# Ledger of designs, part 141: peptides against a protein of PDB entry 3OGK

Target 1, 307 residues: chain A of PDB entry 3OGK
Amino acid sequence: ATPDRLSRRFPNLRSLKLKGKPRAAMFNLIPENWGGYVTPWVTEISNNLRQLKSVHFRRMIVSDLDLDRLAKARADDLETLKLDKCSGFTTDGLLSIVTHCRKIKTLLMEESSFSEKDGKWLHELAQHNTSLEVLNFYMTEFAKISPKDLETIARNCRSLVSVKVGDFEILELVGFFKAAANLEEFCGGSLNEDIGMPEKYMNLVFPRKLCRLGLSYMGPNEMPILFPFAAQIRKLDLLYALLETEDHCTLIQKCPNLEVLETRNVIGDRGLEVLAQYCKQLKRLRIERGADEQGMEDEEGLVSQRG

## One batch from the design tools (peptide; made by RFdiffusion4, then SolubleMPNN)

Design b1_p21_7_s3 (from b1_p21_7, 12 letters changed)
Fold by OpenDDE base, seed 5:
Structure b1_p21_7_s3 (fold): chain B 307 residues (1-307), chain A 21 residues (1-21)
Amino acid sequence: as target 1 above (307 residues)
Amino acid sequence: SARLEARRRFLEEERKRRRKV
């Protein structure tokens, strides 16, 4: 489909999702002409799609100029922007979005690759937005943003229900969790073991409505922090947890209301049996390959393909 | 644990690889 055909056929379009090429290896080889650039689409949005509220770019090349044009064209009418596995922009582009789109509800840049100039975009968002419901920069590398700005966002955005972040130290997010009273989903952060302080995270207080969770680098020593509300958990992302098969079994037994589990093959057939026994409401299961396939033939950590 | 450290490194590398592609 071409941008011009879209606007002519659907002038009242409210939501647009564009997908680039699926294979990652082609980002360096994508010729300008292969529809990987959002530029012609942004031009069309600016000129002809005046009712567009939601934009989702997946695996697209997005420049700062594209973001600036989009921001100015849609302004406070833009409710959702998802830069899903995109590349080509810097934090200046993000700054433009949050500066001009002050009523944005969903901002996602999950797994996007970008150049980080500063943390101003998150600060600007914190200072001016009160509408945010979903913030997702999961699997990104931000080193210059402040946890304090995230806390400010939580205080100002009463409808904030889902936040996914990069490698923030979880203890730096204590203020955020306290402020985010309506938060239902949290993913990311960084749990860092301290041999000298095994109870480093035991006093961590999570939002009362939290039911979808994925803590990065959560090991068996940190896992008990979930036990007080494990029965409330409906979704677990364990893809970046440091749990073994037995740890999975322990946690799963404590989550009888689990509906969605994302984990690695380390769960094993044993973990799947436990899952079937204790999680009767399970709707979705995702199992990815883990480190153990490359060298540790621990038989317990393999999910057998039952043909 | 050496095993936990190895797994952590693997996950960190996987995260980096996913972002570069």
Scores: peptide ipSAE 0.388, ipTM 0.893, DockQ to the pose 0.534; fails the geometry check
Fold by OpenDDE base, seed 4:
Structure b1_p21_7_s3 (fold): chain B 307 residues (1-307), chain A 21 residues (1-21)
Amino acid sequence: as target 1 above (307 residues)
Amino acid sequence: SARLEARRRFLEEERKRRRKV
């Protein structure tokens, strides 16, 4: 479809999702820029889609100018912006979005590639937004944003229910977790093992409603921090956890209400058996390849085709 | 452990790879 055809057919469109690069483009099978520029769509949104409140760009090229135009065109009417695996923008574009769209409820840039100039966008969001429900920059590389701004967002946005972040040291998010009283989902962060302080994470207090979780680099020493609320966990993202097969078994056994599990083949047939035994509410299982397939002889860490 | 460190490195590299695509 073309932007102009879309607006003519659906002038009252509320939600738009565009997909640019096919999955095959990830393997360099398709040119990177194939159908990927949001510019013509942003132009059309600005001119003709005046009721649009939700925009989702997936695998598209997005410039700062595109974001600026979108921000100014939709302003406080924009409730949702998802830059899903997009590229071409900088944090200046994000700054424009949060500056002009002060009532945005969902802001996502998961797996997007961008140039980070500063942390002003998150600061601006923290200073002015009280509507945010979902913030997701999972699998991104922000080095210049402040966990204090995230804490401020949590304090100011009472409806904040889902936050997915990059590589914040989890201990820096203590204030955030305390402030995010209604948080149901958290993914990301970084757990860093310290031989000298094996229990440095044991005093972490998570939001009481937390039920969807994915902590990056969580190992067996850190895993016990979940045990107090494991029974309420409905979704686990273990793709970036440092758990072995036995650790999976231990954790899964403590999560009888688990509905969604994302993990790696290290779960093994044993882990799958435990999952089947204890997680009767399971709806979705995602298993990806892990490091253990390539080199380690331990048969226990592999999912067989029969499992 | 050395194993955990190796796994961490793998995951870090994977994350980097995913972000480049």
Scores: peptide ipSAE 0.398, ipTM 0.897, DockQ to the pose 0.601
Fold by OpenDDE base, seed 2:
Structure b1_p21_7_s3 (fold): chain B 307 residues (1-307), chain A 21 residues (1-21)
Amino acid sequence: as target 1 above (307 residues)
Amino acid sequence: SARLEARRRFLEEERKRRRKV
């Protein structure tokens, strides 16, 4: 469909999701003919889609100008913006969004590639937003944003239920977790083992409603921090955990209400057996390839055709 | 352990690759 045809057919459109071509296709195509730019769509949104409150761009090229135009056109009517695996913008574009869209509920930029100029966008969001429900910049690299702003967001946004972040040191998020009383989902962060302080994370307190979790670089020494609430865990992302087969078995046995598991081949046939035995509510299982396929294999850490 | 460190490096590299694709 073309932008103009969309508005003519659906003038009252509330939600729009656009999917661009895979990024790999960009290298062999002239950008003008690629069709991956959001610009013509943003123009159409600004002019003719006056009821649009949710925008999802996936694998699109998005400029700061596009974001600025979208922000000003939709303002407080914009409830959801998802920049999913997008590129072409900077944090100035994000700043425009949060400045003008003060009632945004969902802001996602997961796996997007952008230039980081400063941390002002998160600060502005912290200072003015009270509506945020979902914040997701998982699989991004921010060096200039402040954990304090994330804490402020948690304090001010009482409906905040899902937060996915980059490589924040988990201990820097203690204040955030304390403030995020209604948080149900957390992904990201960084657990950093300290041989000299093995109990570094043992006093970490998570939000009471937390049931969807994916901590980056969680090893067997850190895993026990989940045990007090393991029975309430419904979704577990172990794709970036540092757990062996035995560790998987230990954790899975403590999660009888697990519905979604994402992990790697290291779970092994034994881990899958334990999963089948203890997790009767499992709905989705994702197993990806891991380091074990790169010569770190033991027989126990492999998923066979029987599994 | 050396194994855990190798796995960490693998995961870090994978995360970086995913952000570029």
Scores: peptide ipSAE 0.405, ipTM 0.898, DockQ to the pose 0.538
Fold by OpenDDE base, seed 1:
Structure b1_p21_7_s3 (fold): chain B 307 residues (1-307), chain A 21 residues (1-21)
Amino acid sequence: as target 1 above (307 residues)
Amino acid sequence: SARLEARRRFLEEERKRRRKV
């Protein structure tokens, strides 16, 4: 479909999702003709789609100018922006979005590639937004944003239910977790082992409603921090955890209400057996390849075709 | 452990790879 055809057919469109070509095919060499640029769509949104509240771009090229135009065109009517695996923008574009769209409820830039100029976008969001429900910059690298702004967002946005972040040290998010009283989902952060302080994470207090979780670099020493609320976990992302087969078994046994598990082949057939035994409500299972295929043949860490 | 460190490095590289693709 072309942008003009869409607006003519659906002038009252409220939600738009566009998917670009797979990135493996789109290495920065995409001719304008590949439909990978959001520019013509943003133009159409600005001119003709005045009821549009939700925009989802997946694997698209998005410039700061595109974001600025979108922000100004939709302003406080924009409730959802998802830049899913997009590229071509900087934090200036994000700043424009949060400056002009002060009632945005969902802001996602998961796995997007961008140039980071400063942390102003998150600060602006913290200072002015009270509507945010979902914030997701999972699998991104922000070095210039402040965990204090994230805490401020949690304090001001009472409907904040899902937050996925990059590589924040988890201890820097203590204030955020205390403030985010209604948080149901958290992914990201960074757990870092300290030989001098083996229990540095044991006193972490998570939001009481937390039931969807994925902590980056969580090892067996940190895993016990989940045990007090493991029974309420519905979704667990272990793709970036440092857990062995036995650790998986230990954790899974404590999560009888697990509905979604994302993990790596290190779970093994043993872990899958434990999963089947203890997690009767499991709806989705994702198993990705792990490091063990690169030469650490732990016999226990292989998922056979039987599973 | 050396194994955990190796896994951490793998995951870090995997995260970097996914952001570039």
Scores: peptide ipSAE 0.427, ipTM 0.904, DockQ to the pose 0.545; fails the geometry check

Design b1_p21_7_s4 (from b1_p21_7, 11 letters changed)
Fold by OpenDDE base, seed 1:
Structure b1_p21_7_s4 (fold): chain B 307 residues (1-307), chain A 21 residues (1-21)
Amino acid sequence: as target 1 above (307 residues)
Amino acid sequence: MERREREREFLDKRREERRKV
């Protein structure tokens, strides 16, 4: 569809989701005329889609100018912005969004590629937003943002229910977890093993309502931190966990209410059997191929096509 | 340690590959 045709047909559109070309098509020289740029859509939003509250760009090229135009055009009417696997912008574009869209409820940049200039966007969000429900910059690279701003967001945004972050040291998020009293979902962080301090993470206190979780680099030594609330876990993301087949079995047995599991082939047929035995509420299973296929001839870590 | 480091490196590479839009 063209932007102009959309506005003519749906002048009162409240939600727009645009998808760029599939990844397979992005390996070829993207012709300039490929609907991968959001610019013509942002122009149409700015001019004709005055009731638009939710914007989702997936696999699109987004410039700072596009974000600035969108921010100014929608201002406090923008409730949701999702930059899902987008590229072409910097943190200046994000700053514009959070500066002008102070009532934004959902801000997502998951798997987006951008240039980081500073951490001001998160600071501005922390200082002025009280409406945030979902913050997701999972699988991004931010080095200049402060975990203190995340804590401030948690304190100020009482409706904050889902937060997905990059590679923050999980201990730096202690204040965030304490403040995020209504948090139901957390993904990301970084668990860093310290041989000299095997119990480094054992005193972590998670939000009481936490039921969707994915901790990056969680190994078998850190896994016990989940055990006190494993029975309430509904979604578990183990894609970036450092768990073996046995560890998967151990954890899965403790999660009888698991509805969604995302993991790697390391779960193995044994892990799938345990999953079937203990997780009767399972609705979705995602298994990705791991590195383990290349080096570990150990038959136990492979999911067969029959499983 | 070595195994965990290798796994971490692999996961990091996978993350990087996913970020390549």
Scores: peptide ipSAE 0.389, ipTM 0.893, DockQ to the pose 0.561; fails the geometry check
Fold by OpenDDE base, seed 2:
Structure b1_p21_7_s4 (fold): chain B 307 residues (1-307), chain A 21 residues (1-21)
Amino acid sequence: as target 1 above (307 residues)
Amino acid sequence: MERREREREFLDKRREERRKV
């Protein structure tokens, strides 16, 4: 569909989701008109879609100018912006969004590629937003943002329920977790083993309502930090955990209310048996192939094709 | 240590590959 056809048919559109072509198709001579740029859509949104509150771009090229135009055109009417696997923008574009859209509830840039100029966008969000419910920059590389700004967001945004971050050291997020009293979902961070301090994370306190979790680089030594609230866990993302088959079995047994599990083939047939035994409410299971198959010849870590 | 480091490196590479796709 062309942008012009959309506005004519649906002038009162509140939510728009656009999907670009897979990135693999971008390495071949992309005809300029392949529809991967958001620019014509942002122009249409700005001019004709005055009731639009939610925008989701997936696998599209987004410039800072596009973000600036969108921000100014929608201002406080923009409640949701999702830049899902997008590229072409910098943190200046994000700064424009958070500066002009002060009532934004959902801001997502998961798996997006961008140029990082500074951390001002997160600081501006922290200083002026009180409406945020979902913040997601999972699988991104921000080196210039401050964990203190994330804490400020948690303190000011009482409806904050889901936060997904990049590679913050988890100990830098202690203040954030204390402030985020209504947080239900957390993904990302970085757990870093210290042989000299095996109890480095044992005093980590999570938000009381936390039930959807995915900690990056969580190993068997760090896994016990989940045990106090494992019974309330409904979703667990172990795709980036450093757990073996036995560790999976141990954790799964403690999560009887688990509804969603995402993990690697390291769970093995044994882990699947334990899952079937203890997790009677399981609705979704995602098993991805890991490199675990190439390094350890030991049969126990493979999900058989018969299962 | 060595196994955990290798697994971490693998996960990092996988993350990078996922960002490129």
Scores: peptide ipSAE 0.382, ipTM 0.886, DockQ to the pose 0.539
Fold by OpenDDE base, seed 5:
Structure b1_p21_7_s4 (fold): chain B 307 residues (1-307), chain A 21 residues (1-21)
Amino acid sequence: as target 1 above (307 residues)
Amino acid sequence: MERREREREFLDKRREERRKV
């Protein structure tokens, strides 16, 4: 489909999702006409799609100019922007979005690659947005953003229900968690074991409604922080947890309402048996290949073809 | 210690690879 055909057919379009080519095809030799640039689509949105509220670009090339044009064209009418696995922009483009789209409810840049100039985009979002429901920059590298701005967002955005972040130290997010009273989903952060402080995370307080969770680098020593609310967990992302097979078994037994589990092969056949026994509401299971295949784990830590 | 560090390094590498377009 071409951009011009879209507007002619659907002048009242409210939601648009565009998918670029698979990443494996996004090599330096991208022909100019590969259809991966959002520019012609942003032009069409700006000119002809005046009712568009939701934009989702997946695996597209997005420039700062594209973001600036989109931001100015849609302004406060833009409710959702998802830059899913996109590239080609900087934090200046993000700044333009949050500056002009002050009523945005969903902002996603998960797994996007960009140049970080500063943390101003998150600060601007914190200072002016009160509508945000979903913020997702999971699997991104931000070094210049402040956890204090995230706390401010939580305080100002009472409808904030899902937040996914990069590698913030979890203790820096204490203020955020206290402010985020309606938060249902959290992914990311960084749990850092300190041998000198075994109880480093024991007093961590999570939002009362939290039921979808994925903590990066959560090990067996940190895992008990979930136990007080494990029965309300519906989705668990253990892809980046530091749990062994037995740790998986321990946690799974405490999550009888689990609907979605994402983990690595380390769960093993034993973990799958425990999952089947205790998690009768399970709807989706994702198992990725982990370090476990490189001989770091005992034979029991492998999911066999029987599982 | 050594196992957890190695596992973390592996996970970091995988995350980096995922972030690379």
Scores: peptide ipSAE 0.378, ipTM 0.887, DockQ to the pose 0.529
Fold by OpenDDE base, seed 4:
Structure b1_p21_7_s4 (fold): chain B 307 residues (1-307), chain A 21 residues (1-21)
Amino acid sequence: as target 1 above (307 residues)
Amino acid sequence: MERREREREFLDKRREERRKV
């Protein structure tokens, strides 16, 4: 579909989702005519889609100029922006979005690649937004953003229910978790084991409504921090956890209300058996290949193709 | 220790590869 045909057919469009090239094709030059660039769509949005509240770009090339144009065109009417696995922008583009779209409810840049100039975009969001419900920069590399700004967002955005972050040290997020009283979902962070401080994370207090969780680098020593609320967990992202088969079994047994599990092959057939036994509400299971297939784990940790 | 470190390095590489694409 061309942008011009879309606006003519649907002038009152409120939500737009565009998908660019599959990942395998992103290594190759995206021809301009293939719709890999958002520019023609942003132009059309700016001129003709005046009721558009939600924009989702997936695997597209997005420039700072595109973001600036979109931000200015939609301003406080933009409720949702998802830059899902996009590339071509910098944090200046994000700054433009948060500066002009002060009532944005969902901001996602999960798995996007960008040039990080500074942390101003998150600071600006923290200073001016009170509407945010979903913030997701999971699987991104932000080194210049402040956990303090995330805490400020949690304090100011009372409807904040889902936050997915990069590699923040989890202890730096203590203030965030305390402020995020309505948070239901958290993914990301970084658990960094310290042999000299085995109880480093034992005093972590999570938001009371937390039921969707994925902690990066969570090992068996850190896993017990989930046990007090494991019965309320509905979604687990263990893709980047450092849990073995037995650890999976231990955790799964404590999560009888689990609906979604994402994990690696390390769960093994044994973990799947435990999952089937204890998690009767399971709706979605995602198993990715891990190091386990490369012979790093004992043969017991392999999920057979029969499962 | 060595196993966990190796697994972390593997996960880090995998995450990096996912972000570069």
Scores: peptide ipSAE 0.385, ipTM 0.888, DockQ to the pose 0.531; fails the geometry check

Design b1_p21_8_s1 (from b1_p21_8, 10 letters changed)
Fold by OpenDDE base, seed 2:
Structure b1_p21_8_s1 (fold): chain B 307 residues (1-307), chain A 21 residues (1-21)
Amino acid sequence: as target 1 above (307 residues)
Amino acid sequence: MEVELNVPLTAAEQKRLDKML
């Protein structure tokens, strides 16, 4: 479909999702700037899609100019922006979005690559937004944003239910967790093991409604922080946890209401047996191969071809 | 209404992709 055909066929469109790059682009086999530009679509949105509230770009090239045009054209009518695995923009583009779209409810940049100039976009969001429900910059490389702005967002946005972040030290998010009274989902952060302080995280207080969780770099020493509320956990993301098979078994046994599990193949047959025994409400299981194991299988595959 | 579209590659983009795959 072309942009002009979209607007002619669906002049009252409220939600648009565009997928630009093939799946092969995920394997770094394709240069970042090969194509899939949103520019002609943003032009069409700006001119002809006056009822559009939700925009989802997946695996596309998005410039700061594209974001600025979109922001100004939709303003407070834009409720959802998802930059899912996108590239080509800077934090200036994000600043334009949060400056002009003050009633945005969902802002996602998960797995997007960008140039970080400053943390002003998150500060602006914290100062002016009260509508935010979902904030997701999981698996991104923000280094110039402030945990204090996340706390401010939590205090001001009473409908905030899902937050996914990059590698913030979890102890810097104590104020955020205290303020985020309605938070149901949290993913990301960074648990940093300190051999000299094994109880570093034991006093961490989570929001009372938290039931979907994925803590990055959580090891067996940190895992006990979940035990007080493990019975209310419905979704676990363990893809970036540092848990072995027996650690998985220990945690799973404490989560009888688990509905969704995302983990690595380290769970093994034993972990799957425990999962089947204790998690009778399980609806979805995702098992990924670890990065190190993909290398080993390719090596085993190469060895089998040389024989 | 929600619309999901796969954005087609231009002829030039497709040619570049085909050379890389």
Scores: peptide ipSAE 0.291, ipTM 0.778, DockQ to the pose 0.036
Fold by OpenDDE base, seed 5:
Structure b1_p21_8_s1 (fold): chain B 307 residues (1-307), chain A 21 residues (1-21)
Amino acid sequence: as target 1 above (307 residues)
Amino acid sequence: MEVELNVPLTAAEQKRLDKML
């Protein structure tokens, strides 16, 4: 389809999802700059799609100019922006989005590659947004954003239910977790083992409604922090956890209400047996190969049991 | 209503892709 054909066919379109690159691009088989520019689509959105509230770009090239144009064209009517595995923009583009789209509810840039200039975009979001429900910059590298801004977002956005972040030290997020009273999902962060302080994370308090969780670098020493609320966990992302087979078994046994598990092949047959035994509500299992298996293609085995 | 579209490659993009594959 062409942009002009889209607007002619669906002048009252509210939600648009564009996929620019083939899935093979995820494996670095195709250079990021091969194509899939959003520019002509952003032009069409700006001119002709005046009811558009949700934009999802998947594996596309997005410039700061594209984001600026989109931001100004949709302004407070933009409720959802997802830059899913996109590239070509900087944090200036994100700043434009949050500056002009002050009622945005979902902002996602998961697995996007960008140039980080500063942390102003998150600060601006923190200062002016009260509508945010979903913030997701999982699997991104932000070094210049402040955990304090994340805390401010949590305080101001009462409908905030899902937050996925990059490699924040989890202890820097204590204020965020205290403020995020309605948070149901958290992914990311960084747990850093300290041999001299094994209790480093034992006093970490999670939001009471937290039921979807993925803590990066969580090892067996940190795993007990989940035990007080393990029975309410419905989704676990263990892809970046440092758990062995036995640790998986231990954790899974404590999560009888688990519906979604994402983990590595380290779970093994034993972990799968334990999962089948204890997690009777399981709906989705994703097993990836660990980074240590040099040789074999990351076959993402998505076992979706559609009941 | 959500519209999901696969963005078609331009002739130039297709040629570029074909050279990269």
Scores: peptide ipSAE 0.293, ipTM 0.776, DockQ to the pose 0.036
Fold by OpenDDE base, seed 3:
Order: sequence, then C-alpha cells, then structure tokens
Structure b1_p21_8_s1 (fold): chain B 307 residues (1-307), chain A 21 residues (1-21)
Amino acid sequence: as target 1 above (307 residues)
Amino acid sequence: MEVELNVPLTAAEQKRLDKML
C-alpha cells in the first residue's frame, strides 16, 4: 500500500503500524541509509490522517525532522508512539515528541539506535506529562538521562503501569519504585554484584502490583529479592539474567502463577520439567540461544491456544 | 481499527536489499 491509498481507504484511521525491513534481515547487517524511511508516511499522517492516535514504526528509518513533523501534526492527539528497532534519530527528535505531545500515554524506543545528545527529552516528559502509562526504552543505551526524572514521571503519572529501561543501577531507582504505586511491569536496570556485600539489594522495595519483571544481570545472589512476591509474578524476562539451570529451577518453583517466561537455553531440560510441574498457568514460553550456546534453533514459542 | 502494513520497497531499495542479502 502507498501512503495516499491508506488515507483514501481509511480516512478515520486511529492506529497505524508500519514495518520497514523484512523480518529475515538482521538489523545489524543493513546500513542505516538503505531505505524504509517514514518520511512519506509522516507527510500523509500530517495531511490526511487527523484521527490517528497510535503510530508504530518497526525497523524503519526515522529522522528528527520526521519526529518533529509528526509531533506538531498530532500534538495532544498522539497517544502512542512506538519506535521499535528504528534508527536515524537523535534525542532532539524525542524532545520534540514529548514537548508537543503532552498527553502521550505510550512511548517506546525498544531496541532503537539513536544518537544521544542530552537527557532533556526525559526531563521535559517528567515536567509536563501526567498521562503516561507505558515507557519503554529497553535495550537502549541512554547515558545522559536522570533516574530522578524517572521518579518524577512515576510521581506525576498515576496511570503508569509499565516501565522498561536500560542499564540504570537498580539502587538509583529506589525513589522511582516508591513513587510508581501502580506499576505492574518493570524490565531492565542493572544489578551489580558485590561479593563483599551480598545484601546490597535486599532492602529494595518493589511496587505492590508488580507482576511482570525482568531484571538485567540478576544473579543467584540477587534472585532472593523476588521471593517475597514471587507468587504474584505472572511474567518473567530472564533473557539478561545471570542464572544457571539450578537457579532457574529455584525461581520457577516459587512462581506458581507464571504465565509468560522468556529465557535462554540455560534453563535446560531440567528447568523445563520444573516449569511444567509448578507453572500450570503458563501460556507462553520463549527460549533464546545464548551467545555462547551453539545448537538450538529459535523456536518461536508455540502459543498453545487451548482456550 | 488498527492497520498493519509492510512498507513497500522502492525499486532502488529492493535492489539494495537484494545486494545485502
């Protein structure tokens, strides 16, 4: 379909998802300037799709100018922006989005590649947004954003239910977790093992409604911080956990209400047996190969729709 | 209503992709 055909066929379109790169093409093998530009689509959105509230770009090239045009065209009508595995923008483009789209509810940059100029976009979001429900910059490299702005967002956005971040030190997020009273999902952060202080994270207080979790670099020494609320966990992301097979078994046994597990092959046959034994509500299992693990094909998790 | 589209490649983009795959 072309942009012009889209607007003619669906003048009242509310949600658009565009996929630029073929799924088979590894993102890292394709130069940033190969094609898949959002520009003609942003032009069409700006001119003819006045009811559009949700935009999802997947594997596309997005410039700061494209983001600025989109931001100004949709303004407070834009509720969702997902830059999913996109490239070509800087934090200036993000700043334009949060400056003009003050009622945005979902902002996602997961696995996107960008140039980081400053942390102003997150600060602006913290100062002016009260509508945010989902913030996701998982698998990104922000070094200039402040955990204090994340805390401010949690304080001001009472509907904030899902936050996924990069490599923030988890102890710097204590204020965020305290403020995020309605948070149901958290992924990312950084747990840093201290052999001399195994209790470093034991006083970490999680939001009471937290049930979907993925802590990066969580090892067996940090894993016990989940035990007090493991029974309420419905989704675990262990892709970036530093857990061995036995650690997986230990954690899974404590999560009887687990519905979704994402992990690596390190779970092994033993972990799968334990999962089958203790997690009767399991709906989805995703197993990825670890970088060092030679053998098993990416089986897309069979969603057994029995219901 | 949500519309999901695969963005059609231009002839130039397709040629570039074909060279890279």
Scores: peptide ipSAE 0.264, ipTM 0.758, DockQ to the pose 0.037
Fold by OpenDDE base, seed 4:
Structure b1_p21_8_s1 (fold): chain B 307 residues (1-307), chain A 21 residues (1-21)
Amino acid sequence: as target 1 above (307 residues)
Amino acid sequence: MEVELNVPLTAAEQKRLDKML
């Protein structure tokens, strides 16, 4: 389809998702910059898709100019922007989005590659947005953003339910967690072992409604921080956890309401047995190969128990 | 209504992609 054909066919389109790469399985084989440019689509959105509220670009090239044009064209009508595995923009583009789209509810840039100029975009979002429900910059590298802005967002956005971040030290997010009273999902952060302070995370207080969780670099020493609310956990992302097979077994046994598990092959057959025994509500299991196992086939084994 | 589209590849891009596979 072409942009012009899209607008002619769907002049009242509210939600658009564009995929710039043909097959997901080829992502690792295709250069990062391989994809379609969003520019012609943004032009069409700006001119002819006046009811568009949700934009999802996946594996596309997005420039700051594209983001600026989109932001100005949709302004407060833009509710969702997802830059999913995109590239070609800087934080200036993000700044334009949050400056002009002050009622944005979902902002995602998960696995996107960009040039970081400053943290102003997150600060601007914190200062002016009260509508945010989902913020996701998981698997991104931001060095210039402030965890205090994230806390401000949590205080101001009462509908904030899902936040996924990069490698913030988890202790820097204490204020965020205290403010994020309605948060249901959190992924990312960084748990850093300190031999001199093995219990530095034990007093970490999570939002009461938290039920979808993925803490990066969580090891067996940090894992107990989940135990007080493990029974309410419905989704675990353990892809970046530092848990061995037995640690998986220990945690899984405490999560009887687990619906989604994402983990590495370290779970092993034993972990799968424990999962089957204790997690009767399991709907989705994703097992990735560890970094050391070069084997190509991402068998996304969707074990759908069709009962 | 949500529309999901794959961005069309040019013939040249497709050929390049096919060579990479």
Scores: peptide ipSAE 0.295, ipTM 0.773, DockQ to the pose 0.038

